Peptides against a protein of PDB entry 3T7K. Designs and how they scored, part 235

Target 1, 248 residues: chain A of PDB entry 3T7K
Amino acid sequence: KAEKILARFNELPNYDLKAVCTGCFHDGFNEVDIEILNQLGIKIFDNIKETDKLNCIFAPKILRTEKFLKSLSFEPLKFALKPEFIIDLLKQIHSKKDKLSQININLFDYEINGINESIISKTKLPTKVFERANIRCINLVNDIPGGVDTIGSVLKAHGIEKINVLRSKKCTFEDIIPNDVSKQENGGIFKYVLIVTKASQVKKFTKLINDRDKNETILIVEWNWCVESIFHLNVDFTSKKNVLYQKK

## One batch from the design tools (peptide; made by RFdiffusion4, then SolubleMPNN)

Design b2_p30_8_s1 (from b2_p30_8 with N2K K15R E16K I22L K26E E30K)
Fold by OpenDDE base, seed 3:
Structure b2_p30_8_s1 (fold): chain B 248 residues (1-248), chain A 30 residues (1-30)
Amino acid sequence: as target 1 above (248 residues)
Amino acid sequence: SKIEEEMKLLNEEERKEFLELLKEVEEKYK
């Protein structure tokens, strides 16, 4: 059925997209449309797997979903597109024009607002955003909304190698792990990096660290600090936004 | 649900918007 529909076109584009969707197409596509998309070089996956070499995301806008955040770790992310790309494409293909025509849909017309070429270019770098920022090991409180597994998965996708989960009410200084990175001359290296949710946690952890390991560097941030870093594919250490405590 | 899982990292306001966006796309695709 898909072949018959596509036979009316003299030439078919190959978009070469391996994509996931977030905030759109939750119910999926009908069988004919999936076949059409496949013939046009558009393959949509349900989940993110490294082996699939994903290069595209469909979303109506920038979203704070796991899929969207992880898509910025693709190697590279070639396209971040609005769902209207698929909708308009399928509408054009299903249109009953008797004459042999070409498909006239340009990917660049459907870019998600806020994901520009600067962001896309950074996904071509050999390093991940937190790797570039010299953040290898972090401490994460166990009561974080969204759960440590989901948040941890996102952080690992972006270059954090080790996530230490802290039991906020029971943890001691010995439970806090240092960020073990080689000293680079021009980058602020924090010995202790923590993601917390409450002001009480800031007070607790700063006291524990300062009492036992004086004069060490500490960075305590909210989850939003990580999100903003991911959305920009850059860590801005000059910004105090979403930073709860910093000791250089 | 799959929708609830996808919204796991979203706050209440973002969840409301997310559901509206899903509905909008579904209506356009139909």
Scores: peptide ipSAE 0.700, ipTM 0.969, DockQ to the pose 0.884
Fold by OpenDDE base, seed 5:
Structure b2_p30_8_s1 (fold): chain B 248 residues (1-248), chain A 30 residues (1-30)
Amino acid sequence: as target 1 above (248 residues)
Amino acid sequence: SKIEEEMKLLNEEERKEFLELLKEVEEKYK
């Protein structure tokens, strides 16, 4: 059926998109539409797998979902598109009135607001955002909303190699791992990096570290610090936004 | 649910918006 529908076009574009969706198309597509999209070089996957070499995200806007955050780690992310791209494309194809010889839908007209070429270009870099920031090992409190698995997965996608989960009420200094990295020219090095949710945790961890390992560098941030870093694909150490404690 | 899983990292306000956006897209597709 898809072949019959597409037969009216003289030439079909190949968009070469391997995509995931977030905040759209939850119910999926009907069989005919999937076939149409496939013939146009648009493959939609349910989940993110590295082996699929994903290069595209569909979302109505910038979202703090796992899929959206991880899409910024694609190598590269070629396109971040609004769902209207697919909607308009399918509408044009299914239209009986339009004696269109060609599909005329431009990907660039459907870019997600806030994902500009500067961001896209950074996904072509050989390093990940936290790697560039000299953050390899982090400590994460176990009571973080969203769960340590999901958050950890996002962080790993962006270059963090080791996630140490801390039981905030029971942990001791020995449970806190150092951020073991070599010095890079483009960033500072914090010996201890922690993601926490409460002010009480800041007090606890700062005390534990300062009492046992005096004069060491400490960075304690909220999850939103990580999110902002991902959205910009850059860590700004000059910003105090979402930083709860910093000792240089 | 699949929707709940997708919203794991969203706060309450963001979840509300997410559901609205999701609905809007579905309405446009149908």
Scores: peptide ipSAE 0.702, ipTM 0.969, DockQ to the pose 0.914
Fold by OpenDDE base, seed 1:
Structure b2_p30_8_s1 (fold): chain B 248 residues (1-248), chain A 30 residues (1-30)
Amino acid sequence: as target 1 above (248 residues)
Amino acid sequence: SKIEEEMKLLNEEERKEFLELLKEVEEKYK
């Protein structure tokens, strides 16, 4: 049936998209539409796997979902598109107008607002955002909303190698791991990096660290600090936004 | 649910918006 529908076109584009969706198409596509998309070089996956070499995300806007955040770690992310791309494409294909010799849909007309070429270009870099920021090992409180597994997965996708989960009420200094990176002359390296959720945790961890390892560098941030860093694919250490405690 | 899982990292306001956006797209597609 899909072949019959597409037969009216003299030329078909090959979009070469391997995509995931977030905030759209939750119920999926019907069988005919899936086949149409496949013939146009558009493959949609349910989950993110590295082996699939995903290069595209469909979303109505920038979202703080796991899929969206991880899409910015694709190598590279070629396209971040609104779902209207697919909708308009399918509508055009299903149209009964006999005079359509070709499909006239331009990918660039459907870019997600806020994901510009500058962001896309950074996904071509050989390093991940937190790797570039000299953050390899972090401490994460266990009671973080969203769960340590999901958050940890996102962070790992963006270059964090080790995630130490802290039981906030029971942890001691010995439970906190250092960010073990090589010293660089021009890069700020924090020995201790922590993601926390509340002020009491800031007080606790700063005390524990300062009492046992005096004069060491400490960075304590909110999850939003990580999110903003991902959205920009850059860590701005000059910004105090979402930073709860910093000792250089 | 699958939807709830996808919204795991969203706050309450974002969840509300997410559901609205999801519905809007589905209405456009169907």
Scores: peptide ipSAE 0.702, ipTM 0.969, DockQ to the pose 0.909
Fold by OpenDDE base, seed 2:
Parts: structure tokens; sequence; C-alpha cells
Structure b2_p30_8_s1 (fold): chain B 248 residues (1-248), chain A 30 residues (1-30)
């Protein structure tokens, strides 16, 4: 059926997209449309797997979903597109009125707002965003909304190697792990990096660390600090936004 | 649900918007 529909076109584009969707097409596509998309070099996957070498995400806008956040770790992310790309494409293909010899849909016309070429270009870098920021090991409170597994997965995708989960009510200083990175001449290194959710946790952890390991560097942030860093594919240590405590 | 899983990292306001966006796209696709 798809072949018959596509036979009307003299030339078919090959978009070469391996994509996931977030915030769109939750119910998927019908069989004919899937086949059409496949013939056009558009493969849509349900989940993110490294082995699939994904290079594209479809979303109506920037979203704080796991899929969207992880898509910025693709190597590289070639395209971040609005779902209207697929909708318009399929509409044109199914249209009987348009005896079009060619499909006239340009990918660049459907870019997600806020994901510019600068962001896309950074996905081609050999390092991940937190790796560049010298954040290798972090402490994460266990009561974080969204769950430690999901958040941890996102953080790992972006270069964090070790995630230590802290039981906030029972943890002691010995439970807090240092950010074990070699001293680099060109960047600030925080010995202790923590993601917390409450002010009480800030007070607790700062006290524990300062009492036992005086004069060490500490960075305590909210999850939103990580999100913003991912969205920009850059950590701005000069910004105080979403930083709860910082000791240099 | 699959939708709930996808919304795990969203706050309440974002979840509402997310659901609206999903609906809008589905309506356009059908």
Amino acid sequence: as target 1 above (248 residues)
Amino acid sequence: SKIEEEMKLLNEEERKEFLELLKEVEEKYK
C-alpha cells in the first residue's frame, strides 16, 4: 500500500532520521504511515537505546522529559523537529490533488524553538556537558521528584559517571562521596557536588561537610540547575540560578 | 501508563500543558 502511494512521486527524499518522540504521537502511527516514513528514511523508535544511534527528536517544544533531555546527548543530535514535519509530510503524500513530482518539505522549516544550531553543534563535541564541567561524581537525595533512576539515567547520559544516592534523613558525612576528578588548571573543581530538594538538606549537608572536611569546595544545586545546563549544553558556574549553596 | 511514565520529570503545570500538546498533535494527525 505504501509503495503504491509513493509511486506517484518521481523522486523520494531520504531524510535519514532515527528518531524518538516526546509530547507527540503517543498512540503511534498506522501501518501504512509507518511504512511510508520508513521508505523516506524516517525510523521512529519507542525508547532510547545507544545501539540505535539515534540522531533526531520530535517534540512540539522544549520539554523537560527524559527523552528530550537525553536527546541532547545524542552523538550527534542532527535534528530537533516539531511534529508538524511528519504531519505535513504525510498530508502531502496522501493528497490526491497534488500531482507533485516531488515532496517539498524542508526539515529546517520545522526546527523546535530554542534548539538552535549552536546547541546542535555542541552535540558534536567529544565530551559531555558535565564532563566538561569536571563533574564526575555526584550525590543525589533519594526523595527527589521523578525518582533517582530516571534522573540518574539522564545525568549519566550527560557525562556523570557515578551517582551516589543519599538517604537524606539517615545519612552521615561518611555517606557523602567526593567528586573525584583530577585537578585541572583551567577549571573550578568542586570536591562535593549535591543535588537536593529542600533547604533543610542544604543546612544538613553543609554542616556535615564543613565540620568534617573544613575548607573544601561545595556545590549544592537543584535539579533545575542540571536541566538548564543540559538545555544549553554548558555549565555556567557564574550563574546563581538554581544554586542553593556554593563554597569555592 | 506510558503517558505517566513520560511525565515523571514534569511538574503539575507542565503535565497539564503536556497533555494538551499531545491532544493537539493527535487531532492534527487524524
Scores: peptide ipSAE 0.700, ipTM 0.969, DockQ to the pose 0.916

Design b2_p30_8_s2 (from b2_p30_8, 11 letters changed)
Fold by OpenDDE base, seed 3:
Structure b2_p30_8_s2 (fold): chain B 248 residues (1-248), chain A 30 residues (1-30)
Amino acid sequence: as target 1 above (248 residues)
Amino acid sequence: SKIEKEMKLLDEKEQEEFLKLLEEVEKKYK
């Protein structure tokens, strides 16, 4: 059926998209439409796997979902597109018009607002955002909304190698791991990096560290600090936004 | 549910918006 529908075109584009969807197409596509998309070089996957070499995300806008955050770690992310790309494409293909020479849908007309070429270009870098920021090992409180597994998965996709989960009520200084990175000249290296949810945790961890390891560098942030860093594919150490405590 | 899992990192306000956006796209596709 898909072949018959597509036969009315003299040429077919190859969009070369390997994509996941977030905030759209939850029920998937019908059998004919998925075949049409495949013939046009558009492959949609249910989940993110590194082996699939994904290069595209479909979403109505910038979202704080796991899929969207991880899409910014693709190597590279070629396109971040609104779902209307697929909708308009399929509408054109299913239209009962005379034989058309080509499909007239341009990918660049459907870019997600806020994902610009500067962001796309950074996904071509050989390093991940937290790797560039010299953040290799972090401490994460166990009571974080969304869960340590999901948050940890996103952070790992963006270059964090080790995530230490802290039991906020029971942890001691010995439970806190240092950020073991080689000193690079131009980046603020923090010995202790922590993601917390409450002001009481800031007081606790700062006391534990300062009492036992005086004069060391400490960075305590909220989850939103990580999200903003991912959305910009850059860590701004000069910003105080979402930073709860900083000692240089 | 699959939707609940996808919204796991969203706050209550973002979840409400997410559900609306999802519905709008489904209506356009069908």
Scores: peptide ipSAE 0.700, ipTM 0.968, DockQ to the pose 0.910
Fold by OpenDDE base, seed 1:
Structure b2_p30_8_s2 (fold): chain B 248 residues (1-248), chain A 30 residues (1-30)
Amino acid sequence: as target 1 above (248 residues)
Amino acid sequence: SKIEKEMKLLDEKEQEEFLKLLEEVEKKYK
């Protein structure tokens, strides 16, 4: 059925998209539409796997979902597109107007607002955002909203190698892991990096670290600090936004 | 649910918006 529908066109584009969706197409596509999309070089996946070499995200806007955040770690992310791209494409294809010799949908017209070429270009870098920021090992409180598994998965996608989960009420200094990175001359390396949710945790961890490892560098941030870093594919150490405690 | 899982990192306000956006897209496609 899809072949018959597409036979109306003299030429078909190959969009070469391997995509996931977030905030759209929850119920998926019908069988004919998925076949049409496949013939146009658009393959939709349910989940993110490295082996699939994903290069595209469909979303109505910038979202703080796991899929959207992870899409910014694609190598590279070629396109971040609104779902209207697919909708308009399918509408044009299903149109009974005989005069359509070609599909006239430009994917560049459907870019997600806020994901510009500057962001896309950074996904072509050989390093991940936290790797570039000299953050390899972090401490994460166990009671973080969203769960340590989901947050941890996002962080790992963006270059965090080791995530140490802290039981906030029971942890001691010995439970806190250092950020083990080689000292670079021009970059401030924080020995201890922590993601916390409460002011009481800031007080606790700063005390534990300062009492046992005096004069060491400490960075304590909210989850939103990580999110903003991902959305910009850059860590801005000059910003105080979402930073709860910093000792250089 | 699948939707609840996808919204796991969203706050309450973001979840409400997410559900609205999801519905709007589905309405356009169907």
Scores: peptide ipSAE 0.700, ipTM 0.969, DockQ to the pose 0.909
Fold by OpenDDE base, seed 2:
Structure b2_p30_8_s2 (fold): chain B 248 residues (1-248), chain A 30 residues (1-30)
Amino acid sequence: as target 1 above (248 residues)
Amino acid sequence: SKIEKEMKLLDEKEQEEFLKLLEEVEKKYK
């Protein structure tokens, strides 16, 4: 059926998209539309798997979803597109009125606002955003909204190798892991990096660390600090936004 | 649900917006 529909076109584009969707197409596509999209080189996957070599995200806007955040770790992310790309494409294909010899849909017309070429270009870098920032090991409180598994998965996708989960009410200094990165002479390295949710946790962890390991560098941030770093694919250590405590 | 899973990292306000966006796209597609 899809072949018959597409036969009216003299030329078919190959978009070469391997995509996931967030904030759109939750119910998926009908069988005919899936087949049409596949013939046009658009493959849509339900979940992110590294083996699928995904290169595209469909979303109506920048979203703080796991899928969207992880899409910025694709190698590379080629396109971040609004769902209207698919909608307009399918409308044009199903239209009987226009004896269109060609499909006239340009991917660049459907870019998600805020995901520009600067962001896309950074996904081609050989390193991940937190790797570039010399953050390899972090401490994460167990009561974080969204759960340690989901947040941990996002962080790992962006170059964090080790996530230590802290039981905020019961943890001691010995439970806190250092950010074990080789001291680069020219780079600001924080020995202890923590993601917390409450001011009380800041007080607790700063005391524990300062009492037992004096004069060491500490970075305590909110989850939003990580999100902003991902959205920009850059860590700005000069910004105090979402930083709860910093000792250099 | 699949929707609930996608919204795990969203606050309440963002979840509301997310649901609206989903509905809008579905209306355009159907």
Scores: peptide ipSAE 0.700, ipTM 0.969, DockQ to the pose 0.921
Fold by OpenDDE base, seed 5:
Structure b2_p30_8_s2 (fold): chain B 248 residues (1-248), chain A 30 residues (1-30)
Amino acid sequence: as target 1 above (248 residues)
Amino acid sequence: SKIEKEMKLLDEKEQEEFLKLLEEVEKKYK
């Protein structure tokens, strides 16, 4: 059926998209539309797997979803597109109007607001955002909204190698892991990096660390600090936004 | 649900917006 529909076009584009969707197309596509998209080089996956070599995200806007955050770790992310790309494409294809010789849909017209060329270009870098920031090992409190598994998965996608989960009420200094990184010229190295949710946790961890390791560098942030870093594909150590405690 | 899983990292306000966005896209597609 899809072949018959597409036969009216003299030439078919190959968009070469391997994509996931977030905030759109939750009910999926009908069988004919899936086949049409496949013939146009658009393959949509339900989940992110590294083996699929994903290069595209569909979303109505910048979202704080796992899929969207992870899409910024694609190697590279070629396109971040609004769902209207697919909608308009399918509408044009299903249109019974006379012999459209060509499909006239340009990917660049459907870019997600706020995902600019600068962001896309950074996904071509050989390193991940937290790797560039010299953050390899982090401590994460167990009561973080969204769960440690989801948060951890996002952080790992962006270059964090080790995630230590802290039980905030029961943890001791010995439970806190250091961020073991070699000194690099381009950025501050913090010995202890922690993601926390409460002010009480800041007080606890700062006390534990300062009592046992008085002269060490500490960075305590909220999850939003990580999100902002991901959205910009850059860690700004000069910003105090979402930083709860910093000792250089 | 699949939707709930996708919204795990969203706060309450963001979840509400997310659901609205989903609905809007579905209306355009159908």
Scores: peptide ipSAE 0.700, ipTM 0.969, DockQ to the pose 0.916

Design b2_p30_8_s3 (from b2_p30_8, 10 letters changed)
Fold by OpenDDE base, seed 2:
Structure b2_p30_8_s3 (fold): chain B 248 residues (1-248), chain A 30 residues (1-30)
Amino acid sequence: as target 1 above (248 residues)
Amino acid sequence: KKIEEEMKLLNEEERKEFLKLLEEVEKKYK
């Protein structure tokens, strides 16, 4: 059926998209539309797997979903597109009135607001955002909304190698792991990096660290600090936004 | 279940918006 529908076009584009969707097309596509998309070089996957070499995300806007955050770790992310791209494409293809010999839809007209070329270009870098920031090992409180597994997965996708989960009520200094990064001459290296949810945790961890490992550098942030860093594919250590405690 | 999983990292306000956006796209696709 898809072949018959597409046969009316003299030339078919090959978009070469391997995509995931977030905030759109939750129920998927009908069989005919999937086949049409496939013939146009658009493959949509349910989940993110590194082996699939994904290069695209469909979303109505910037979202704080796992899929969206991880899409910024694609190597590279070629396109971040609004779902209207697919909708308009399929409408044009199914239209009997259009004696159009060609599909005239440009991907660049459907870019997600806020995902600019600068962000896309950073996905071509050989390093990940937290790797560039010299954050290799972090401490994460176990009571974080969204769960340590989901958050941990996102952080790992963006270059964090080791995630230490802290039992916030029972943890001691010995449970806190250092950010084991060799001292580079250039850039702020924090010995202890922690993601926390509450002010009480800030007080607890700062006390534990300062009492046992005096004069060491500490960075305590909210999850939103990580999110903002991912959305910009850059860590801004000059910003105090979402930073709960910093000792240089 | 799948929608809830996709919303794990969203706060309550973001979840409301997410569901609205999802519905809007579905209406356009049908």
Scores: peptide ipSAE 0.706, ipTM 0.965, DockQ to the pose 0.924
Fold by OpenDDE base, seed 1:
Structure b2_p30_8_s3 (fold): chain B 248 residues (1-248), chain A 30 residues (1-30)
Amino acid sequence: as target 1 above (248 residues)
Amino acid sequence: KKIEEEMKLLNEEERKEFLKLLEEVEKKYK
């Protein structure tokens, strides 16, 4: 069926997209549309796997979903597109009235607002955002909304190697892991990096660390600090936004 | 269940928007 529909076109584009969707197409596509998309070089996957070499995301806007956040770790992310790209493409293809010799859909017309070439270009860097920021090991409180597994997975996708989960009510100083990064001469390395949810946790962890490891560098942030860093593919240490405690 | 999993990292306001966006796209695709 797809071949018959596409036979009316003299030339078919090859978009070369390996994509996931978030905030759109939850019910999937019909079989004919999937075949059409495949023939146009558009492959849509249900889940993110490294082996699939994903290079695209479809979403109506910037979203704080796991898929969207992880898409910014693709190597590279080539395109972040609105779902209207697929919708308009399929509409043109299914249209019987137009003697369309060619499909006239430009990918660049469907870019997600806020994902610009500057962001896309950073996905071509050899390092991940937290790697560049010298954050290798972090401490994460166990009561974080969204769960430690999902958050941890996103953080790992962006270069954090080790995630230590802290039982906020029961943890001691010995449970807190240092950020084991070799001292770069010119870069502020925080020995302790923590993601917390409550002011009481800030008070607790600062006390534990300062009492046992005096004068060490500490960074305590909210999850939103990580999200903003991912959305910009850059850690801004000059910003106090979503930073709960900082000791340099 | 699948939608709930996808919304796991969203706050209440974001979830409402997310559901609206899903519906809008579905209407356009049908």
Scores: peptide ipSAE 0.706, ipTM 0.965, DockQ to the pose 0.917
Fold by OpenDDE base, seed 3:
Structure b2_p30_8_s3 (fold): chain B 248 residues (1-248), chain A 30 residues (1-30)
Amino acid sequence: as target 1 above (248 residues)
Amino acid sequence: KKIEEEMKLLNEEERKEFLKLLEEVEKKYK
């Protein structure tokens, strides 16, 4: 059926998209439409796997979902598109009134607001955002909303190598791991990096570290600090936004 | 359950918006 529908076109574009969806198409596509998309070089995947070499995300806007955050780690992310791309494309293809021998849908007309070429270009870099920021090992409190597994997975996709989960009520200084990176000439390396949820945790961890490892560098942030860093594919150490405590 | 999993990192306001967006896209696709 899909072949018959597409036969009216003299030439079919190859969009070369390997995509996931978030905030759209939760119920999937009908069998004919998925076949049409496949013939146009648009492959939709349910989950993110490195082996699939994903290069695209569909979403109505910037979302704080795991899929969206991870899409910014694609190598590269070629396109971040609104779902209307698919809708308009399928509408044109199914249209009986359209006597056009060619599909006229441009990917660039459907870019997600806030994901510009500057962001896309950074996904072509050989390093990940936290790697560039000299953050290799982090401490994460166990009571974080969303769960340590999901958050940890996102952070790992963006270059964090080791995630140490802290039991906030029971942890001691010995449970806190250092960020094991070589000092670069420009400085800016924090020995201890922690993601916390509560002010009481800031007080606890700062005391533990300062009492046992005096004069060391400490960075304590909220999850939103990580999210903003991912959305910009850059860590801004000059910003105080979402930073709860820092010692340089 | 699948929708709830996708919303794990969203706050309550974001969840409401997310569900609305899903519905809007579904209506356009039908």
Scores: peptide ipSAE 0.705, ipTM 0.965, DockQ to the pose 0.885
Fold by OpenDDE base, seed 5:
Structure b2_p30_8_s3 (fold): chain B 248 residues (1-248), chain A 30 residues (1-30)
Amino acid sequence: as target 1 above (248 residues)
Amino acid sequence: KKIEEEMKLLNEEERKEFLKLLEEVEKKYK
């Protein structure tokens, strides 16, 4: 069926998209449309796997979903597109207007607002955002909304190698891991990096660290600090936004 | 269940928006 529909076109574009969707197409596509998309070089995957070499995300806007956040770690992310790209493409293909010899849809017309060339260019860097920021090991409280597994997976995708989960009520200083990074000439290195959810946790962890390891550098942030860093593919250590405690 | 999993990192306001966005796209695709 798809072949018959596409036969009316003399030339078919190859978009070479390996994509995931978030905030769109939850019910998937019908069989014919999947076949059409495949013939146009558009492959849609249900889940993110490194082996699939994903290069595209479909979303209506910037979203704080796991898929969207992880898409910014693709190597590279070639396109971040609105779902209207697929919708308009399929509409054009299914249109009975005999005179369309070519599919005339430009990918650049469907870019997600806020994902500009600057962001895309950063996905071509050989390093991940937290790697560049000298954040290798972090401490994460166990009561974080969304769960430690999901958040941890996102953070790992962006260059954090080790995630230590802290039981906030029961943890001691010995449970807190240091951020083991070599001193690089450029950038602030924090010995202890923690993601927390509550002010009480800030008080607890600052006390534990300061009592046992005086004069060390500490960074305590909210999850939103990580999200903002991912959305910009840059860590801004000058910003106080979503920073709960900082000791340089 | 799949929708709920996709919304795990969203707050309540974001979840409401997310559901609306999903619906809007579905209406356009049909």
Scores: peptide ipSAE 0.706, ipTM 0.965, DockQ to the pose 0.923

